# Peptides against a protein of PDB entry 6J54: the designs that were tried, part 125

Target 1, 223 residues: chain A of PDB entry 6J54
Amino acid sequence: NENLFASFIAPTMMGLPIVTLIIMFPSLLFPTPKRLINNRTISIQQWLIQLTSKQMMAIHNQKGQTWSLMLMSLIMFIGSTNILGLLPHSFTPTTQLSMNLGMAIPLWSATVFTGFRYKTKTSLAHFLPQGTPALLIPMLVIIETISLFIQPVALAVRLTANITAGHLLIHLIGGATLALLNINTMTAFITFTILILLTILEFAVALIQAYVFTLLVSLYLHD
Target 2, 42 residues: chain B of PDB entry 6J54
Amino acid sequence: QFQFTGIKKYFNSYTLTGRMNCVLATYGGIALLVLYFKLRSK

## One batch from the design tools (peptide; made by RFdiffusion4, then SolubleMPNN)

Design b2_p14_4_s3 (from b2_p14_4, 10 letters changed)
Fold by OpenDDE base, seed 2:
Structure b2_p14_4_s3 (fold): chain B 223 residues (1-223), chain C 42 residues (1-42), chain A 14 residues (1-14)
Amino acid sequence: as target 1 above (223 residues)
Amino acid sequence: as target 2 above (42 residues)
Amino acid sequence: MDLQQLLQLLLLLL
């Protein structure tokens, strides 16, 4: 009986958790440019970073663009960890809700506090949608307040759930494919094809979730 | 531009200031209610 | 290598 959740257990080496090393590993994949004309790989990487940066910062004013470095580091970190997590026998830190909450809560708090500090009137007014009937004002303000506090949780859970579900599906279908190899080769081939398609989908999901996470944080900052 | 007169000038759901005041009034009301129940329980 | 062996190796990698 293989534990379906074995891949989500924090790996240990010599009894010591190596989660810290796994979390730091993606940083090695993003070398700093040192030459006027860099290698093709670094140039492509920098080009992609610039493109994503331009798209992410297009919605922000000059003051909001000060967050560009942090938001870009966030998307690169989550994206790289998610992609690396799809490698065989790899541990994905973003499957841990604690990690995602650890990112979401501070970032959300920073955006909310920044909003209250620099745009107090607008931030307070955001708790009441424009055109609300007078009778609904108290209830809607309460709902909007609750909604605000749910944002970091929803952000973290979305990332965790999507990545975790993808990994579980890959493991389940992979296991099913292995079991079917001894029963019927044709059905095993079909299941294997589904597995390949799913893995391709999960690569896309890994990038999309990183983008969505960062985008939502940026949108909260824009408010 | 909505022309509001009287109390509606300060408490409305259309202007930024009016929305802010409504939110503050709501939180103030909740705080007063909580305070009332705390004082009542003592 | 038989297709099954290739598949098994690939699945062992996953």
Scores: peptide ipSAE 0.018, ipTM 0.706, DockQ to the pose 0.012
Fold by OpenDDE base, seed 1:
Formats: structure tokens, C-alpha cells, sequence
Structure b2_p14_4_s3 (fold): chain B 223 residues (1-223), chain C 42 residues (1-42), chain A 14 residues (1-14)
């Protein structure tokens, strides 16, 4: 059991935590364009960023589009860290709940605070769904208030749980395939096929979770 | 468009202002209850 | 390199 969670331990070199370097590493993969005509790789990256930005900002008004840089940096960060975390023997910072809470709480608080500051009436009205019976109003307002405070926790836990569960499954099935190679090659082949399918799924999950995280943050900003 | 008359004009679940007032009234009520129990315990 | 050995090496990298 300890071996399963060894991949989630923060790596240290010479007694110094390298987590900071790992967190900063994805930023090196996205260089700023310097030329009028960029390299093919940079051009593709810019194209993808532009497409995702157009999709995410389509929901927002002009004032909400000011958060575009923040949201795009967030999706690029989470997406890149999640994908890099799928590399063999790599540490995924997003598996750490502390990091995800550290991102979710400030972003959530900023969106909620900006909502209350600029759209006080709409934000307060959001605590009561439209068309509720009069007798249920006080209870529903309390529930909606609790729901608001659960949002950052749910956001962080969703990301951590999905990424952590995926990594654990890859390790478990990977270990099972290794064990089965010594017992029966045919069963090992089946488990290996499952492992490949799971890795493909985890790549998709890594991107989807980054998108969902940023989308929910953007949605909270819109509300 | 529902034409609300009287108190329902200010406290309704359909209009934006009505919803806001309901939320404020609920928070105010809770705050008063908490204050009442806190003062009663002393 | 045998396919099985290659798979073992790949799985050891996981």
C-alpha cells in the first residue's frame, strides 16, 4: 500500500523540495512568441489557446472578458501539469489537495467578491432560485448559502480525486500486468490492453478536468 | 409578467428585487435569532 | 529484445 502512494509524495533532492521547480516547469513549455511568423509548434499552441479562449469567453460579457488572461493561464497550467503528470515516474502537483485548494479558494473568493461588488442585486438574488414557494424560501436560502461555500471545496476535490484515482488505477493495473506476465501471457495482454485504454482515458480526463475547473470558475464569475 | 400587489411586490421569488429582499430578510431574521439567543444566554 | 521484455520494461516505467 505504501508503494501505491509513493508517487504522491513530494519529491526532494538533497533535502530540498523540488515541488516549486515542478510547478514552474510547465511555464517553460509555453514560450512567448518573438517573431512575426512563429515556428509550427508555437503557431499550433497559439491557435489552440485562441480557440479555447474564444469558447470560454463566449459566455462572458465584455467586463467578464477581462478575466480571460487569468482563466487561460489557469487552464494551461492545470492542463499542462496534468498531462506532464502522466509521464512515467513524474510527480503531479495537482494530485495534492493543498495545491488545488490553494488555487480554488482565492479564485472563488475573487469571483464571488467581484460579483457582490459590481452586481450586488443579481448576486444576492442568486441565493434564491426563481419561482420558489414562499414557505421554502428561508430553507432554500440557507441551502444555497451552504452550496456557495462548498463550491471551492468541490472544485478542488473534483480535480484532485479524478487525477489521483486515475494515477492509482494506472499503477494498480500496471502492477497487475507485471505480475501476470510471469503467470499467463494472454491474461497479461488483456490487462495491458486495459492499461492502454485507461491511459488514453486519463489523458482525456486530464484535459477535461482542466477545462471543467476553469469553466466552473468562469461560471461563478458570470453568476 | 406577474403583477404583484402589496407585500408580494417587495417579497417575491420571481422578480430580482423581490428575491434580493427575501434573501436579506432571511439573513436578517437569522441574525436577529442568533442575537436573541446570545443575549438570552447572558 | 523480446516483446515480453519490452512490455516489462515499459511497465516498470509506470
Amino acid sequence: as target 1 above (223 residues)
Amino acid sequence: as target 2 above (42 residues)
Amino acid sequence: MDLQQLLQLLLLLL
Scores: peptide ipSAE 0.018, ipTM 0.701, DockQ to the pose 0.013
Fold by OpenDDE base, seed 4:
Structure b2_p14_4_s3 (fold): chain B 223 residues (1-223), chain C 42 residues (1-42), chain A 14 residues (1-14)
Amino acid sequence: as target 1 above (223 residues)
Amino acid sequence: as target 2 above (42 residues)
Amino acid sequence: MDLQQLLQLLLLLL
């Protein structure tokens, strides 16, 4: 069991945490050239950013579109960190709950405060769903208030749990395949095939979690 | 458009203003209850 | 390279 969770321990070099460097590394993968016609790789990246930006910001009004840069940077950061974390023997910062809470709480608070500042009536009204029976109003307002405060925790835990679970599955099946190599090569091959399929799935999950995290932050901004 | 008259105009679950007022009334009620118990305990 | 060696190499990378 200690070996299973060893991959989630924050890496240290010479007693200093390298986590900061690992967190900063994805930013190097997205250069911002000043050329009118960029290289194919950068052009594809910019095109993807534009597409995702258009999709995510379609829900927002012009004032909400001011958050486009931040939301796009967030999705690119989480997505890139998650994908890089799927590399063998790599550390994924997003497996750390502290990392995800560190992102979720400020973003959530910013969206809530901006909502109360610019759309006070709508934000207050959001605590009561439309068509609620009069007798249930006080209870439902309390529940919705609690729900609001759970949102940042839910964002962080969802991302942490999904990425961690994926990595654990890869390690468990990977360990099983190694153990089965000495017992039966055919069964080991089957488990290895499952491992490959799982890794492909985890690539999809890595992107989906980045999208869902950013989308939910965006939705909280809209609400 | 629902035409509400009287108290229902200000406290309803269908209009934006009505919902807001219901939320404020709920928080106000809770605050008053907490204040009452705090003053009673003192 | 034998399938077993390939598998071991890939598993060693994981």
Scores: peptide ipSAE 0.017, ipTM 0.710, DockQ to the pose 0.012
Fold by OpenDDE base, seed 3:
Structure b2_p14_4_s3 (fold): chain B 223 residues (1-223), chain C 42 residues (1-42), chain A 14 residues (1-14)
Amino acid sequence: as target 1 above (223 residues)
Amino acid sequence: as target 2 above (42 residues)
Amino acid sequence: MDLQQLLQLLLLLL
């Protein structure tokens, strides 16, 4: 009789919360290279980081490329936490909206303030699309302002909702599969097949959500 | 290139400066309205 | 459609 939401409760060991250790754990998976020719695993990691870095920084000028370290650390952090969260009996910190808002709001604010600081005219002009009829200008400026303030919320909610929904689906289909094993083996086999396909999908979603979160932060910086 | 004269030179939706001024005017208008209602409610 | 909107739509479909 386990609660469906038990996997989303902050884990405790001996009455002490271990959330901090879980959040720090992904950093241990990415050791700094010390050799010219490293182990295969480190080489693959470096290759992936280089590819993603080149792709994300292609949009930015030299000043925007200074954010490369932050954006790469962000994608590695979210990606690794999401992938580790797909392990059985694991806790994913990114299912917590508070964590995702805690990342989204500062990053969004930093990009917006950077825009206003260095490109004030362009940033202010962005609130009004080019060619807008004069009568619609006040309304459209208000809508665009509201849109701007929704960005950090949308960024956090998207990540939280996708990861949480995926975990819930895995638990529900997994529970259904176990229940059906004693009722009808054929239906249990079908649900088990769906569970496998869903788990594969969730691995992809975990990486995509990490990428898109970082990409959107990068895009806000470019705007 | 759009050649605007008069008020349209400063307030237009085509030039960067014109767009900026329109945005500032909109925010200024809203701020004045809010201020007016706040002062009126006292 | 802005790149942001396209990406948002894509994520809503996933």
Scores: peptide ipSAE 0.026, ipTM 0.791, DockQ to the pose 0.031

Design b2_p14_4_s4 (from b2_p14_4, 10 letters changed)
Fold by OpenDDE base, seed 1:
Structure b2_p14_4_s4 (fold): chain B 223 residues (1-223), chain C 42 residues (1-42), chain A 14 residues (1-14)
Amino acid sequence: as target 1 above (223 residues)
Amino acid sequence: as target 2 above (42 residues)
Amino acid sequence: MDLQQLLDLLLLLL
C-alpha cells in the first residue's frame, strides 16, 4: 500500500519542495500570442480556448461573461495539470485534496457572494424550489442550505477522487501487467490491453473533470 | 399565474418574493429558537 | 435534455 501511495507524495529536490514549480509548469505551455499570424500550434490552442469559451459562456449574460477569463484559466489549469499527471513518474497536484479545496472554496465563496450581492432576491429564493408544499418548506430550506455548503467540498472531492482513483488503477494494472510478463505472456497481453483502455479513459476523465469543475463553478455563478 | 390572496401572497412557493420571504421566515424562526435556548440556558 | 439534466447525469456517472 505504501508503494501505491508513493506517487501521491509531494516531490522534493535537495530537501526543498518542488510542488510550486510543478504547479507553475503548465503556465509555460500557454504562451501569449505575439504575432498577428501565430504558429500552427498556438493557433490551434487559441482556437480550442475560444471554442470552449464560447460554449461555457453561452449560458451567461453579459455580467456573467466577466468571469470568462477566470473560468478559462481554471479549465486550462486543471486540464493541463491532469493531462501532465498522466505522464509516467509524474506528480499530479490535483490529486491533493488540499489543492482542490484551495481552489474550490475561494471560487465558490466568490460566486455565492457575488450572487448575494447583485441578485439578492433570486439567490435567497434559490433556497426554496418552486412548488414546494407548505409543510415541507422549512425542512427543504434547511436541506438546501446544507447543500450549498456541501458544494465546494463535493467539487473538490469529485476532482480529487476521480483523478486519484484513475492513477491508482493505472498503477495497479500496470504493476500487474509487469508481474504477469514473467508468468504468462497471454494474460499479460490481456492486462496490457485493459491498461491501454484505462489510460484512454483516464485521458478523457482528466479533461471531463476539468470541464465539470469549471462548469459547476460557472453554474453556481449563473444561479 | 396564480392569484394568491392574503398570507399566501407573501408566503408562497411559486413567486420569487414569496420564496424569499419563506426563506427569511425560516431563518428567522431558527434564529429565534436558538436565541430562546441560549437565553433559557442562562 | 436540459443542460442541468445532462450535468446531473454526468455527475452521477463520474
Scores: peptide ipSAE 0.082, ipTM 0.801, DockQ to the pose 0.032
Fold by OpenDDE base, seed 5:
Structure b2_p14_4_s4 (fold): chain B 223 residues (1-223), chain C 42 residues (1-42), chain A 14 residues (1-14)
Amino acid sequence: as target 1 above (223 residues)
Amino acid sequence: as target 2 above (42 residues)
Amino acid sequence: MDLQQLLDLLLLLL
């Protein structure tokens, strides 16, 4: 009788948390190219990184493009951890809200502080949309201020909720398929088909959430 | 180019400077209200 | 399709 939430417990080995090893593991999958002509795997990786970099940095000026390395590392990290988390009995660090907040808050604060440092007038003006009636200005400024502080929370919760919900659904439907095998094989087959389709969907969600997380950080930098 | 006269020159929702001043005025007003209630509570 | 519209659509679907 494994607890439904057992997969979300931080794994320990001999009383030591191995979460650090799990977090570091994705970095081993992306070696640095050493030659002009690399093997097929590295070439595909570099091509994907270049495509995503071109797409994400297209909205940034030369100063904003200095963040390219950080944003690319972030998307690769979250994407790889999410994909690896879909393996059976694997622990996904991004299901932990603490980790996602730990990423979201510093990145958000960095973008906000850089905005205030280099574009103080524009950053302050961002709290008031253009064309707002004078009577609504105080209320709207307050709402926009609250909205700003919700951004890092929404960023972290979105990633956590989507990955966690996906994992739970896979486990529940997987458990149901096994239970139905003993009752009706035809119904079990239908449920198994749903499980496969869901797993494919969660694979896509894992990549999309990594992209959206990084894109939103990038968008906040652009503002 | 929007030409504003009087108070609207400094407080408007169309110019960058006007928007900034509106935000600062709002925060200043809130800060004064908080100070008023804090002094009253003593 | 604007980036914001794409993002809103993705956020609605996920």
Scores: peptide ipSAE 0.082, ipTM 0.792, DockQ to the pose 0.031
Fold by OpenDDE base, seed 2:
Structure b2_p14_4_s4 (fold): chain B 223 residues (1-223), chain C 42 residues (1-42), chain A 14 residues (1-14)
Amino acid sequence: as target 1 above (223 residues)
Amino acid sequence: as target 2 above (42 residues)
Amino acid sequence: MDLQQLLDLLLLLL
């Protein structure tokens, strides 16, 4: 049973935690363009970044677009870490709730405070949905306040749960496949097929979770 | 356009200002209640 | 795909 969660233990090398190196590693995959006409790989990467940037910033006004660099760096970071985490024997920092909370809380706080600073009236009014009956106003304001404070937790838990659950499932089905190879080759083939389909799904989930995390932070900024 | 008169002009769930005032009133009421119970416990 | 549909799909994957 200890082997199920072994992949989520922070790796150490020579007694030193190498988590910092793992967190910084994705940065090496995104080189800055140095030429007017770059290599095909860099050009495709920049094209993807531009497309995602245009889509993410489409909902924001010019003032909100100031956050573009931060939001794009966030999606690239989470996306790259999630994808790299799907590599065999790789540690995914985003499986750590502490890391995701460490990202979610400051970003959420920044968006909320930015909202209160620049759009105080709208931000305060957001605690009361339009058209609420007068009798329900106090209760609904309390609920919306609680909902606001749950947002960073929901962001962190969503990312952590999805990535962690996916990794666990891959590990379990992978282990089952190996065990079944010695028992029944046909069932092992079925489980192996499921494993392949699951891994493809997890690649998609890894990207989607990065996108949704960044998008929700962006939406909180817009509100 | 909603035409509100009297207190409803300032405290309504339809206008931005009215919603803001309702929220502030709610928080103010909660703060007063908390203050009341805190003073009562002393 | 509508953003809400994507969110709903994401919630189903949780």
Scores: peptide ipSAE 0.055, ipTM 0.802, DockQ to the pose 0.030
Fold by OpenDDE base, seed 3:
Structure b2_p14_4_s4 (fold): chain B 223 residues (1-223), chain C 42 residues (1-42), chain A 14 residues (1-14)
Amino acid sequence: as target 1 above (223 residues)
Amino acid sequence: as target 2 above (42 residues)
Amino acid sequence: MDLQQLLDLLLLLL
């Protein structure tokens, strides 16, 4: 009896957890270029990195552009892990909330602390929107403070929920298609078509979630 | 630029310095309230 | 609407 959540259990081989190897595996897919003219695959990867880098860094000043390496490594890591996780019988570390919180909290704290160090006045003023009526100032400052602390949680939960929900939905629809094959072939064909469309959607979601995660971290740095 | 006089010069929602001071005043007020209740509980 | 709110709305739809 396979549990619906069996795919989300950390895999073990010979009693040893292999989660560390799975987390490190995406790094093998992105070798460092050694030649002026590289292979087609490396050239495409470099092109994608340059495009995403230009798009994300367009919002930042020269000081903010120093974060380019970290943000690009983050999007490549999350994107690659999410895509690899869509493979059959694969474990996605990003389905674990602990991992996503482990990424979100340090990155968020770093952006907030850098904001307070270099732009103290602007960062403190950000807790109060312009033109707020005087009577609402204390309440609005409290709400904005709570909003700030919810940001890392929302960032981690968003990534975890979207990837986990996608995997669960693929599993459920896949199970339904197999069950319906022996009952009614026409309904099984419809559910199979939905499964194909859903898998295509999940590939897009995997990339979008990686992009949004890094974009929001970048946006918090700009604010 | 809005020219504010008196207390509104330091505590306003339109200027950067005024917004900062309002935020600091709010946090200071909350901190004092927490301190008061903590000292009262002892 | 702030960019963050737009992104949050987009993520709720996906």
Scores: peptide ipSAE 0.080, ipTM 0.811, DockQ to the pose 0.030

Design b2_p14_5_s1 (from b2_p14_5, 9 letters changed)
Fold by OpenDDE base, seed 2:
Structure b2_p14_5_s1 (fold): chain B 223 residues (1-223), chain C 42 residues (1-42), chain A 14 residues (1-14)
Amino acid sequence: as target 1 above (223 residues)
Amino acid sequence: as target 2 above (42 residues)
Amino acid sequence: LDVLLETLATLLSK
């Protein structure tokens, strides 16, 4: 059991946290453009960022588009860290609930407070859905309030659980494959195939979770 | 489209202002209840 | 929640 969760322990060397370097490493993969026509890799990256930016900001007005930079940086960070975490024997910081809470809570609070500051009436009105029967208003307001406070928790847990579960499955199937190599080669081949398919799936999950995390933050901002 | 008069003008679930007022009234009521029980326990 | 409420409203309208 200890071996299963060993990959989720924060790595340290000589008592120094390497996690900081791991968190900062993805930033090196996204260099800033210096030319009008950049290299193919940078051009593709910029194209992807532009596409995602257009999709994310399509739901926001001009004021909401001010958050575009932060949201794009967030999705790039989470996406890159999640993808890098799928490398063999790599550590993903996003598997740590503390990190995800550290991102979710401030962003959520910022969106909520921004909503209350600039769209006070609309934000308050969101605690009561339109057309609610009069007798259910107090109860529904309470439920909606509770729902609001669950949002950051759900946001953090969703990301953490999905990435952690994926990593756990990869490790389990990988370990099983190695164990079966000397027992039954045929079953080992099957498990290895499953591992490959699972790895491909986890790549998609990694990107989707990054997108969902950012999208939900954006939606909370839009209210 | 929706025209409300009287108390429904200020407290309705259809208009933005009405919904806001309902929410505020609900929070105010809860706050008063909590205050009442707190003062009663003293 | 809004989707759920709409669904419930639809069911109750039947």
Scores: peptide ipSAE 0.184, ipTM 0.773, DockQ to the pose 0.017
Fold by OpenDDE base, seed 3:
Structure b2_p14_5_s1 (fold): chain B 223 residues (1-223), chain C 42 residues (1-42), chain A 14 residues (1-14)
Amino acid sequence: as target 1 above (223 residues)
Amino acid sequence: as target 2 above (42 residues)
Amino acid sequence: LDVLLETLATLLSK
């Protein structure tokens, strides 16, 4: 069990935390464009950012578009860290629930407070669905209030669980493949094929989870 | 779209104002209950 | 929720 979770231990060098450097590393992969016509890689990155921005900001009005920079930076950060985490023997900070809570709680709070500030009536009205019977109003308001407070927890747990589970599966199947190489080559080949398919799936999951995380934050802002 | 009269005008589940008032009333009621139990204990 | 409902309605209407 210790070997299984060894990849999730925070890396240190001579007692100094390297996690800070690992978290900052993805920022180097997205340099700021300086030219009108950039390199192919930068152009593709900009194109992807524009597409995702158009999709996410289509939900928001003019005032909500102020959050565009924050949401785009968030999706880029989470997406890049998740993809880098799929490298062999790499550490993914997003597997740590503490980090995800650290991101989810402030963003959720910001969206909720922003809603109360600019759309007070609508935000308060959201605690009671339209058309509810009068006798069920108190109970439903309580349930909806609880639901609101579960949102940041669900947001953090969803991201953490999906990424962590994927990493665990990759490690387990990978370890099994290595163990079976000397026992049965044919079975090892089958497990290796499964591992390849799983890794492709995890790449997709990494991007999807980043998108879903930012999208939900955006939806909470729009209410 | 909905025309309510009397108390239903202010406390309804269909209008935004009505829903807001219902939420405020429920929170107020809960606060009063908590206050009652707190004052009752001591 | 309203956006989700509208999106669902749009998807189901196609």
Scores: peptide ipSAE 0.164, ipTM 0.754, DockQ to the pose 0.026
Fold by OpenDDE base, seed 5:
Structure b2_p14_5_s1 (fold): chain B 223 residues (1-223), chain C 42 residues (1-42), chain A 14 residues (1-14)
Amino acid sequence: as target 1 above (223 residues)
Amino acid sequence: as target 2 above (42 residues)
Amino acid sequence: LDVLLETLATLLSK
């Protein structure tokens, strides 16, 4: 069982953590534009960023548009790290719960505090849905308060669990294919086909989880 | 749009101000209960 | 939660 989780161990070299370099590497894949008409790759990246920005920030007012840069950077970071983690024998930093909590908790806190700062009345009123019967008000307020504190945990665990589960499945099916090569070639071929389909699915999951993470942060800001 | 009188004017689940007051009252009640049990145990 | 409550209310009303 330790061999299955070996890919999730933080890589170190000479006692120095390489994880810091792995986290910084995706930033090199997205250079800043310096010309009016840039290269095709940069133009495609900018186009994708603009499309995602328009979709995510459409729900926000002008004051909420200030968060556009941070939200877009978050999508780019999580998405790129998740995709790079699907490379053979690669370490995905987002599989570490500590990292995801480190992102989720500050961002969640920022959204909650910004809400209380600029929209205090609306934020407090959000703990009680409209039209609630009087007898259910105290209990419902407690439930909504607990729900608020569960949000950062759910945000971090969702991302971590989805990426980790995908990695485990790839390793397990990959190991099964190698084991079946000497037992039955036909079944090994079927298992290999499943592995390919699973890897494609995990690419989609990687992007979706990045989008969902950022979207939920944005929705918490909108309240 | 909604017209409330008496206590319902300040504590209602339909207006923004009413909802806010209900939340504050709930938190205040919980805080008082916690304070009561803390003072009782000591 | 609001969506859940509305769904439950709809189910209970039928």
Scores: peptide ipSAE 0.203, ipTM 0.768, DockQ to the pose 0.017
Fold by OpenDDE base, seed 4:
Structure b2_p14_5_s1 (fold): chain B 223 residues (1-223), chain C 42 residues (1-42), chain A 14 residues (1-14)
Amino acid sequence: as target 1 above (223 residues)
Amino acid sequence: as target 2 above (42 residues)
Amino acid sequence: LDVLLETLATLLSK
């Protein structure tokens, strides 16, 4: 059990945290375009970023579109880190709740404060859903306020739990496959096939979680 | 779309202003309750 | 929340 969770321990070399380098590594995969017509890889990346930006920022007004760069950088960071984490024997920094909280709390706070600054009436009105019976108003306002404060926690925990659970499952199935190689080759082959399918699923989950995280941040900004 | 008269005009769950006022009233009420209990203890 | 509620209502209505 302890050996299983050892893969989630932050890697260090001689007491120096390599986690910083691991976090910074995905930035190297997205170079800045310098030409009007770039390489195929850069063009595809830019195209994807443009598509996602158009989709996410369609909800926002002109002032909200100022957040486009930050939101796109966020999805690129989380997505790239999650995908890189699926490499064999790699460490995913997004499995660390501290990092996800570090991303979620400031972004959530920024969205909430921005909402209160520019749309005070609408933001305050969000504490009470439309059409609520009069007798339930005080209780529901309290619940909605609590719900607001749970949002950053939900963002962080959702991302962390999904990625961590996926990695844990891959390790468990992988370990089982290796153990079954000497017991029953046929069952080992089946488990290996399941492992492959699971890894493909985790690639999808990695991208989806990145998208959901950024989308929810954007949604909170829009209110 | 909705026509409200009296106090319901200012405190309703349908209009933005009404919802805002309800929220503010709720927070105000809670603040007063907390203040009451604090003053009662002293 | 409104978008979510409307989406949920749409899904539940069918």
Scores: peptide ipSAE 0.169, ipTM 0.766, DockQ to the pose 0.022

